# Peptides against a protein of PDB entry 3B8E, part 152

Target 1, 230 residues: chain A of PDB entry 3B8E
Amino acid sequence: PFLIFIIANIPLPLGTVTILCIDLGTDMVPAISLAYEQAESDIMKRQPRNPKTDKLVNEQLISMAYGQIGMIQALGGFFTYFVILAENGFLPIHLLGLRVNWDDRWINDVEDSYGQQWTYEQRKIVEFTCHTPFFVTIVVVQWADLVICKTRRNSVFQQGMKNKILIFGLFEETALAAFLSYCPGMGVALRMYPLKPTWWFCAFPYSLLIFVYDEVRKLIIRRRPGGWVE

## One batch from the design tools (peptide; made by RFdiffusion4, then SolubleMPNN)

Design b1_p22_6_s4 (from b1_p22_6, 21 letters changed)
Fold by OpenDDE base, seed 3:
Structure b1_p22_6_s4 (fold): chain B 230 residues (1-230), chain A 22 residues (1-22)
Amino acid sequence: as target 1 above (230 residues)
Amino acid sequence: ELEKLFQKLLEEALKKILEALL
C-alpha cells in the first residue's frame, strides 16, 4: 500500500496507524498461534532438514508469501479503496498523480472525474473513509491466510481445526478489527472513520480465492510430489 | 491523549520519510 502511494502518487490508501494496527494488533496473536499447530500426518515420513543446505526461508516461501498470497491480499485492499473513491467521484485512472494536489492544504478546488471541486477537508474525509474498510479487508483476508498456513501439504479438511489458540486468534483479530472500526473516537484518534457493516463482505471473494487457490496448490503437491509448486 | 501523541509522532515520521523520498 505505502509503496504504491509513493510510486503512483495516489491518495494514501492505508494510514500508517492502520498498518501498525495490522502488524502489532491483528497479525501477532494469529501468527503466534501457528506455533501450537499440530504436526501434519506425514511429517514422520519427511527427512530432517539439513541446516547447512536447506534454508528456513527459501525462494518458494518468499514467492508464496509476498509474490502470490501477499499480492492477492493487496488487491483485495486496493479493490475496496478504488470502489470507495469511485463512489465519491474519483475514478481509478484519475487518482494517478493526484497525491501532490490531494495533500496540498492550500488547493481547495481539486476536481474529481466529473468536474466537482473538492476542498482539502472534504478530500481528507474521503481518504480516511478508505482506511477503515481497507484495514477490515486485510483482516478478512487474513482469516483465509491463517487457515492455509496451518499446513504445507495436507488439506485443511484433513488437518482439521483442532488448534484452539488459532481459533482464539481468529476471534481476537476480528474483535479488535470491530473495536477499531466502531469504537467512538477512533475517527479522531486513529483517523479510522466508522465502517458500514456491508464493507465487511467486500473482502469475502478474496478470502475465498486465497482459500481455493491454496487448496488447489496443496492438491497439486499431493498428486505430484517434487514439482515446481512445492 | 496517548493515542493522539502516537498519531502525531507517526505523522511526523511519515512527513520526514516523504521529504527524504520526494
Scores: peptide ipSAE 0.014, ipTM 0.308, DockQ to the pose 0.022
Fold by OpenDDE base, seed 1:
Structure b1_p22_6_s4 (fold): chain B 230 residues (1-230), chain A 22 residues (1-22)
Amino acid sequence: as target 1 above (230 residues)
Amino acid sequence: ELEKLFQKLLEEALKKILEALL
């Protein structure tokens, strides 16, 4: 999100506070929960990693985590962002390069795609209105990411959902996301304005896509061990 | 101004927590 904000000079899609709420709030308990995950049923049938040749974090893992899953997550957030801005009169093409004027407090006549002028305050309300849906989109996509991270090779259907701490983590992150989105005063405290309930569903296709993609990936790994997908 | 101050304090607090956890 922040890289595209800099490169494309678009209005800020996700605020620093919301990023901190993800990293410290919604992701911490789920991430800790993975330490309590049951070992894969076939783990003891695998040869141990050679610490001299096999990297713990290899290029394939980085490509999978950041290049594939992370990009799908980002696309989900940006989709929500662009839809909200388009509903408010700012088409995606018009947002390119707009940041400089958008963030300038002295410019109160920034035009949207339809020639409507927006004050600085109005623009910031729209910007902060995007932060909460983007945040919620990330949380919803992280449900799938957390679940797929339970295993490297086995299907989630084979592993099951026996980790009670992980289940608790999913409820905790969702409850925290709802609290941050709807609690009175969060707009003032965190610049997180209330979200229309319909926006929670915008992330579901992307969450499902990640889940299906990873299950297919794991299926390929099980059928073709030692492939480029590991 | 109070809102901005609170937001800044919250960001700083969260940043310190992050720095302590990392």
Scores: peptide ipSAE 0.006, ipTM 0.297, DockQ to the pose 0.023
Fold by OpenDDE base, seed 5:
Structure b1_p22_6_s4 (fold): chain B 230 residues (1-230), chain A 22 residues (1-22)
Amino acid sequence: as target 1 above (230 residues)
Amino acid sequence: ELEKLFQKLLEEALKKILEALL
């Protein structure tokens, strides 16, 4: 989000506070819950990692986390962002380069794609209105991320959902996201304005995409061991 | 209908959270 904000000079899609709420709020309990996941059925058939040659964090892990799944998450967030701004009169093409005028307090006549003028205050309201749905989009996508992280090779359907701590984590992150989104005063305190319930569903296709993508990946690994996808 | 149901569930969840925190 922040990199695209700089390169494309678009209005800020995700605020610093919302990032902190993800990293410190919604991610911790789910991440800890993975430590309580049951071992895969084939774990004892795998060779031990050689600590001299095999890195814990390798290119495959980085590619999976940032290059594949992280990109799908980012696409989901940006989709929500562009839809909200388009509903408020700012088409995606019009947002390119707009940041300079958008962030200027002294410019109160920034035009949208339809020639409507927006004051600085109005622009900041719509910007902050994007932050909460972007945050919620990330949380909904994180449901899929957490579930796919239960296993390396086995399907989630083979592993099952027996980890009660993981289930608790899913409810906790969702409850926290709802609290931050709808609690009175969050707009003033955190600049997180309430979102329409419809915005929660905007992430579902991306969450499903992540799940299907990972299940297909795992299926390929099971059928063709030793491939570059492993 | 699904949206209305979801909204209701979120509101109920929020109320329960607030009741637990206050």
Scores: peptide ipSAE 0.000, ipTM 0.281, DockQ to the pose 0.018
Fold by OpenDDE base, seed 4:
Structure b1_p22_6_s4 (fold): chain B 230 residues (1-230), chain A 22 residues (1-22)
Amino acid sequence: as target 1 above (230 residues)
Amino acid sequence: ELEKLFQKLLEEALKKILEALL
């Protein structure tokens, strides 16, 4: 999100505080929970990693984590962001280059896509109104990310949902997201304004997309071992 | 006042966390 904020000069999609809430709040317990995941049924049939040739973090892992899944997550967040801004009169094309005027507190006549003028205070309310749904969108797609991370090769349906700590992590991150979104004073404390419950569903297509994409990927790996998809 | 206090406490906590992590 921050890269697009810089490159496209759009209003800030996700606040720094919200990013910290993701990195330190919602992601910690889920990430730890993966340490308690059951080994894949074929783990003992796999050849040991060659420490000389096989990196722990390889190009395929980077491509998968940042290039594929991370891009889908980013698209989900930005989709939510653009929808909210469009509902408030700012079409996506109009947001390009708008940051400079948007963040200028002395400009109180920034026009939306329909010619309506927005004061600095009004613009900041809309911006902060985007932060919470963007955050929630990330949490919802992280559900899929966490589930797909259970296995490298086996389907989630083959592995099952036996890791109680992972299940707890899913509830914890969701509860934390709800707390941060709806607790009184969070708008003042974190600049996270309450969101309509409907915004939780905005991310579901992307969460499903991540899940389906990874299951298809894993299916291809199982059918064609040693492919470029592995 | 409670909201301001909460904000201040949270900011201070976040600052301490950041200082500890960085």
Scores: peptide ipSAE 0.011, ipTM 0.317, DockQ to the pose 0.018

Design b1_p22_7_s1 (from b1_p22_7, 20 letters changed)
Fold by OpenDDE base, seed 5:
Structure b1_p22_7_s1 (fold): chain B 230 residues (1-230), chain A 22 residues (1-22)
Amino acid sequence: as target 1 above (230 residues)
Amino acid sequence: MPLLELLLKLAELIRRLAELRL
């Protein structure tokens, strides 16, 4: 989000407070829950990792986490961001380069895509209105991320949803996201303005895409062990 | 718990939490 904010010179898509709410709020319990996941059924058929040659963090893990899944997550967040701005009169093409004028408090006549003028206060409300749905979009795609992280090779349908701590984590992160989105005073305290309930569903196609993509990946690994996808 | 049942329970949780604000 922040790199595209700089490179494309667009209004800030995700605030620092919302980032902290993701990293410290919604991710902790789900991440811990993976430590309680049952071993895959084939674990005893795998050779133990060689501590001298096999890195814990390898290029494949980085490619998967940042290059594949992380890009789908970012696309989901930006989709939600662009739709909200478009509903407020700012089409995606008109956002390019707009940040300089957007962030200037002395400019009160920034025009949208329809020639409507926006004051500094009005456009900052719209900016902060984007932060909460972007955050919620990340939480919704994290449901899929958490589920796909249960296994390396086995399908989620083979592994099942038996980890009660992981199920608790999914409810906790969702409840926290809803609390931060809908609790009175969060707009003042955290600049997290409430979102329409319909905005929760904007992330669902991307969450499904992550899940399907990973199941296809795992299917390829099972059919062709030792490939570049492993 | 089946994945579909979990998704339905999460959707119901979101719905209830959204209704508590109205």
Scores: peptide ipSAE 0.021, ipTM 0.565, DockQ to the pose 0.018
Fold by OpenDDE base, seed 1:
Structure b1_p22_7_s1 (fold): chain B 230 residues (1-230), chain A 22 residues (1-22)
Amino acid sequence: as target 1 above (230 residues)
Amino acid sequence: MPLLELLLKLAELIRRLAELRL
């Protein structure tokens, strides 16, 4: 998010506070829950990692986590961001380069895509209104990410949803996301303005895409063990 | 728990939480 904010010179898609709410709030219990996941049926048939040759974090893991899944997550967040700004009169094309004028408190006549003028305060309300749905979008795509992280090779349909702590984590992160989004005073305390219930659904295609993508990946791994996809 | 049942429960949770603010 922050890289695109700089490169495209667009209004800030996701605030620092909302990032902290992800990293320290919604990710903790789900991440811990993975420690309680049942071993894959074939784990004892795999050779132990060679600590001299095999990195814990390899290029494949980085490519998968940041280059593939992380990019789909980011696309989901940006999709939600662009939808909200478009609903407020700012089409995606008009956002390119707008940051300089957007962040200038002395400019109170920034025009939207329809020629409506926006004060600095109005623009900041819209910006902060984008942060919460972007955050919620990340939580929704994290549902898929958490579920796909249960296994390396087995389908989720083969492994099943037997980890009660992981199920609890999914409910906890969702409940926390809703609490942060809808609790009175969160707009003042965390700059988390409430989102329309419909904005939750902006993330669902991307969450499904992550899930389908990983199930296809795992299917390829099962059919062709030792491939570059593993 | 089946994945579909979990998704339905999460959807119901979201719905209820949204209704608490409306």
Scores: peptide ipSAE 0.023, ipTM 0.572, DockQ to the pose 0.018
Fold by OpenDDE base, seed 2:
Structure b1_p22_7_s1 (fold): chain B 230 residues (1-230), chain A 22 residues (1-22)
Amino acid sequence: as target 1 above (230 residues)
Amino acid sequence: MPLLELLLKLAELIRRLAELRL
């Protein structure tokens, strides 16, 4: 998010406080829950990792986590961001380069895509209105990410949803996301303005995409062990 | 728990929490 904010000179899509709510709030319990996952059925048939040759973090893991899943997550967040700005009169093409004028407190006549003028205060309300749905979008795509991280090779349908701590983590992160989104005073305390219930659904296609993508990946790994996809 | 049942429960949780918006 922050790189695109700089490169495209668009209004800030996700606030620093909201990022901290992701990293420290919604990610911790789900991540810890993976330690309680049951071993895959073939784990004892695999050779132990050679600690001298095999890196814990390899290029395939970096490519998967940052290059593939992380990009789909970011696309989901930006999709939600662009939908909300478009609903408020700012089409995606008009946002390019707008940051300089957007962040200037002395400019109170910034035009939207329809020629409506926006004061600095109105623009900041819209910006902060984007932060919460972007955050919620990340939580919704993290549901899929957490579920796919249960296994390296087995389908989720083969492994099942037996980890009660992981199920608890999914409910906890969702409840926390809803609390941060709808609790009175969060707009003042965290600059998290409440989102329309419909904006939760903006993330669902991307969550489904992550899930389907990983199940297809795992299917390929099962059919072609030792391939470049592993 | 089936994945579909979990998704439905999460959707219901979201719906209830959204309705509690004071």
Scores: peptide ipSAE 0.021, ipTM 0.547, DockQ to the pose 0.018
Fold by OpenDDE base, seed 3:
Structure b1_p22_7_s1 (fold): chain B 230 residues (1-230), chain A 22 residues (1-22)
Amino acid sequence: as target 1 above (230 residues)
Amino acid sequence: MPLLELLLKLAELIRRLAELRL
């Protein structure tokens, strides 16, 4: 989000405080829960990792995490962001380069895509209205990300949902996201304005896409071991 | 727990938490 904010010079999609709520709040318990996952059924057929040659973080893991799954997650967040701004008169094409004028408190005549003028205060209300739905979108796509991270080769349907700590993590991150979204005063304290419950569903297509994509990837790995997908 | 049952419980949790604010 922050890189696109700078490069495309668009209004801030996700606030720094909301990013910290993700990294320290919603991600921590789910990430720890993966340490309690059961071994895959084929683990005893694999040779131990050679610590001298086999990197823990390889190019393939980076490509999968940042280049594939992370891009789908980012697209989900940006989809929600662009929909909210479009509903408020700012079409995606009009947002390019707008940040300089958007963030200037002395400019009170910034035009939207329909020629309506917006004061600095009105623009900041719209910006902060985007932060909470973007945050919630990230949490909803993280459900799929956490579930796919349970296994490297086995389908989630083969592995099952037996890890009670992972189930607890999914409930914790969801409860925390709802608390941050709906608790009175969060709009003032965190610049997280309340969202309509319907906005939770905006992320569901992307969460499903992540899940289906990874299940297809795992199916390919099972059918063609040692391929470029592994 | 089956994945579908987990999804239904998460949906119910979201619904209940949203109703506390609305």
Scores: peptide ipSAE 0.021, ipTM 0.555, DockQ to the pose 0.018

Design b1_p22_7_s2 (from b1_p22_7, 19 letters changed)
Fold by OpenDDE base, seed 2:
Formats: structure tokens, sequence, C-alpha cells
Structure b1_p22_7_s2 (fold): chain B 230 residues (1-230), chain A 22 residues (1-22)
């Protein structure tokens, strides 16, 4: 988010405090919950990896898979951001280079894509209106990411949802996201304005995409053991 | 929740520092 903010000179899609709420709040409990996941049914049937040959290839492939998932997560957040700004009159193309004028408190006549002028206060309301849906989009995408991280090879349908601590983590991160989105004063404290309930569904296609992507990846690994997808 | 309060305080402190650097 922050790199695209600098490179594209767009209005800030996600506040620094909101990023910290993701990294420390919504990610920590789910990540700890993965330590309590049951071993895959095939672990005892796998030959011990050759630590000299298999480590480098597997680390590269794991890093690529996590990198791809992270890119899908970021795309989901940016999609939600661009939809909200477009609904408020700012088309994605018009946002390029707009940051300088957007952040200038002395410019009160910034035009949207339809020629409507926006005051500094109105622009900041729209910006802070984007922070909460972007955050919630990341949380909803993290549901899929957490579920797929349960296993490396087995389908989620084969492994099942037996880890009660992981299930608790999913509810906890969702409850935290709801608290940060709807608690009075969060607009002032965290620059997170209240979210319309409909925006929770904006992330669902991306969560489904991550889930389908990983299930297909795992299916390929099961069909072609020792392939470049492991 | 004391953990949430701590996280909120830390977030506010980091936010204050970020604002002072701007």
Amino acid sequence: as target 1 above (230 residues)
Amino acid sequence: NPLLELLLKLALEIFKEALERL
C-alpha cells in the first residue's frame, strides 16, 4: 500500500495505524493458532527431505506462493479502495498524481472526474472512509489465507476444521475488525470511519480466488509429487 | 481487554510520532 502511494502519488489507501492493527491485531492470534494445527496425514509417509537439495528449491517455491497470495491480498484492498473513490467521483486514472493537491490543506477546489470541486475536509472524509473497507478487505482475505495455511499438500476438505484454536482465531480477528470498524471514536482515534455492512462482501471474490488457487496448487502437488509446484 | 488497550496506546503513540515527523 505505502509503496504504491509513493510511486503513483495517489491518496493514502491505508493509514499507518490501520496497518499496525493488521500486523499486531488481526495477524498475530491467527498466526499463533497455526502452531496448534494437526499434522498432515501423509507426513509420516514422506521421505526425509535432503537438506542440501530440497531446502533451496522449496524455500523459493514457498516464497513465490506467499508472494502471489500477498499480491492477491493487496489487489483486493486496492480494488475496494478504487471502488469507493469511484463511487465518490474519483476514477482510478484521475487519482494518479493527485496526492500533492489532495494533501494540500490550502487547496479547496480539487476537481473529481466529473468536475465537482472538493474541499480539503471533504477529501479527508473520503480518504478515511477508504481506510476501514481496505482494512476489512484484508481481514476477509486473511480468512482464506489462514485456512489454506493449515496444510501444504492436503486439501482443507481432507484435513478438516478440527483446530478449535484456529476457529477461535478467525472469530477473534473478525470481532476485532468489527470493533475497529463500528466502535464510536475510531474515526477520530484511528481515522477509521464506520463501514457499511455491504462492504464486507467486496472482498469475498478475492478470498474465494485465494482458496481456489491454493486448492488447485495442492491438487497439482498431490498429482505430481516432486514437481515445481511444491 | 488490556491487550487491545495496549495495542491502541501503542498505535496512538506511533501515530503521534509519525505526525510529528510530517
Scores: peptide ipSAE 0.000, ipTM 0.254, DockQ to the pose 0.018
Fold by OpenDDE base, seed 5:
Structure b1_p22_7_s2 (fold): chain B 230 residues (1-230), chain A 22 residues (1-22)
Amino acid sequence: as target 1 above (230 residues)
Amino acid sequence: NPLLELLLKLALEIFKEALERL
């Protein structure tokens, strides 16, 4: 999010406080829950890791976490961001380069894609209105991320959802997201304005996409061991 | 990654459809 904000000079899609709430609030319990996940049924059929040749963190894990899944998450967040701004009269093409004028408090006549003028205060309300749905989009996508992280090779349907701590983590992150989104005063304290409940569903296609993508990946690994997907 | 390209295309199609509904 922040890199695209700088490169494209668009209004800030996700606030620093919101990022902190993701990293420290919503991700922590889910991440800990993975430590309690049951071993895959085939783990005893795998050769022991060679500590001299086999890294704990390999390029594949990094590529999956940051390259593939992280890109789908970012796309989901930006989709939500662009939809909200478009609903408020700012089409995606019009946002390119707009940041300089958008962030200038002395400019009160920034035009949208339809020629409507926006004051600095109005623009900041719209910007902060984007932060909460972007955050919620990330949380909804994280549901899929957490579920796919249960296994490296087996399908989630083979592994099942027996980890009660993981289930608790999914509820905790969702409850925290709802609290941050709807608690009175969060708009002032965290600049997280309340979102319409419909915005929770905007991320569902991306969550499903991550899940399907990973299940297909795992299926390929099971059918063709030693492929480029490993 | 051809799968990433497919996902990007799908995301763009969903995005276009969402924009058309707006």
Scores: peptide ipSAE 0.005, ipTM 0.255, DockQ to the pose 0.060
Fold by OpenDDE base, seed 4:
Structure b1_p22_7_s2 (fold): chain B 230 residues (1-230), chain A 22 residues (1-22)
Amino acid sequence: as target 1 above (230 residues)
Amino acid sequence: NPLLELLLKLALEIFKEALERL
């Protein structure tokens, strides 16, 4: 998110506080929960990793985590961001390069895509209105990400959902997202304005996409061991 | 774990309250 904010010079899609809430609030407990996941049924049938040749973190893992799943997560967040701004008169193309004027408190006549002028205060309300739905979108996408991370090769349907700590992590991140989204005063304290309940559903296609993509990937690995996907 | 049960209850209450406000 922040890299695209700089490169595209768009209004800030996700606030620093919301990023902190993701990194420390919604990601930490789920990530710890994976340490309590049951071993895959075939783990003891796999050859041990050769510590001399096989890196713990390889290019493939980086490509999967950051290049594939992380990109789908980012796309989900940006989709929600662009939808909200478009509903407020700012089409995606018009946002390119707008950051400088957007963040200038002395410019009170920033035009939207329809020629409507926006004051600094109005623009900041719209920006902060984007932060919460973007955050919630990331949380909803993280549900799928957490679930797919349970296994490397086995389907989630083969592994099952027996990890109570992981289930707790999913509830915790959801409850935290709801609290930050709907608790009175969060708009003032955290610049997280309340969102319409409908915004929770904006991420669901992306969560489903991640889940389906990973299940297909795992299916390919199971059918073609030693393939380029493994 | 009593802490986990408490946190789950709290999460459920917050979620329920969020749903009731919807």
Scores: peptide ipSAE 0.000, ipTM 0.266, DockQ to the pose 0.014
Fold by OpenDDE base, seed 1:
Structure b1_p22_7_s2 (fold): chain B 230 residues (1-230), chain A 22 residues (1-22)
Amino acid sequence: as target 1 above (230 residues)
Amino acid sequence: NPLLELLLKLALEIFKEALERL
């Protein structure tokens, strides 16, 4: 998100506070929960890695995590962001380069795509209105990401949801997301304005896409061990 | 990658600025 904010000079899609809420709030318990995940049924049947050739973190793992799944997550967030801004009169094309004027408190006549003028305060309300749905979108996508991270090769349907700590983590991150989104005063305290409940569903296609993508990936790995997909 | 380092520095700088605005 932040890289696109810089490169495209668009209004800030995800605030620093919301990023901190993701990294420290919603991700921490789920991430810890993975340490308690049951070993895959085949893990002891796998050959040990060659410590001379096989890095613990290889380019394939980085490509998978950041280049594939992370991109889908970002696309989900940006989709939500662009939809909200479009609903408020700012089409995606109009957002390109708008940041400078958007963030200038002395410019109170920034025009939207329809020629409506927006004050600085109005623009910041819209910006902060985007932060919460973006955050929620990430949380909903993280449900899929956490679930798929349970295993490297086994389907989630094969592994099952036996890790109670992981299940608790999913509820915790969801409850925290709901709290941050709807608790009175969060707009002032965290710049997280309440979102319409319908915005939670905007992420579901992307969450499903990640899940399906990873299940297909794992299916390919199971059928073709040692392939480039591993 | 120098570009990635530059982007990370920029990200950190904006992050710092955002923290200062909090």
Scores: peptide ipSAE 0.000, ipTM 0.237, DockQ to the pose 0.030

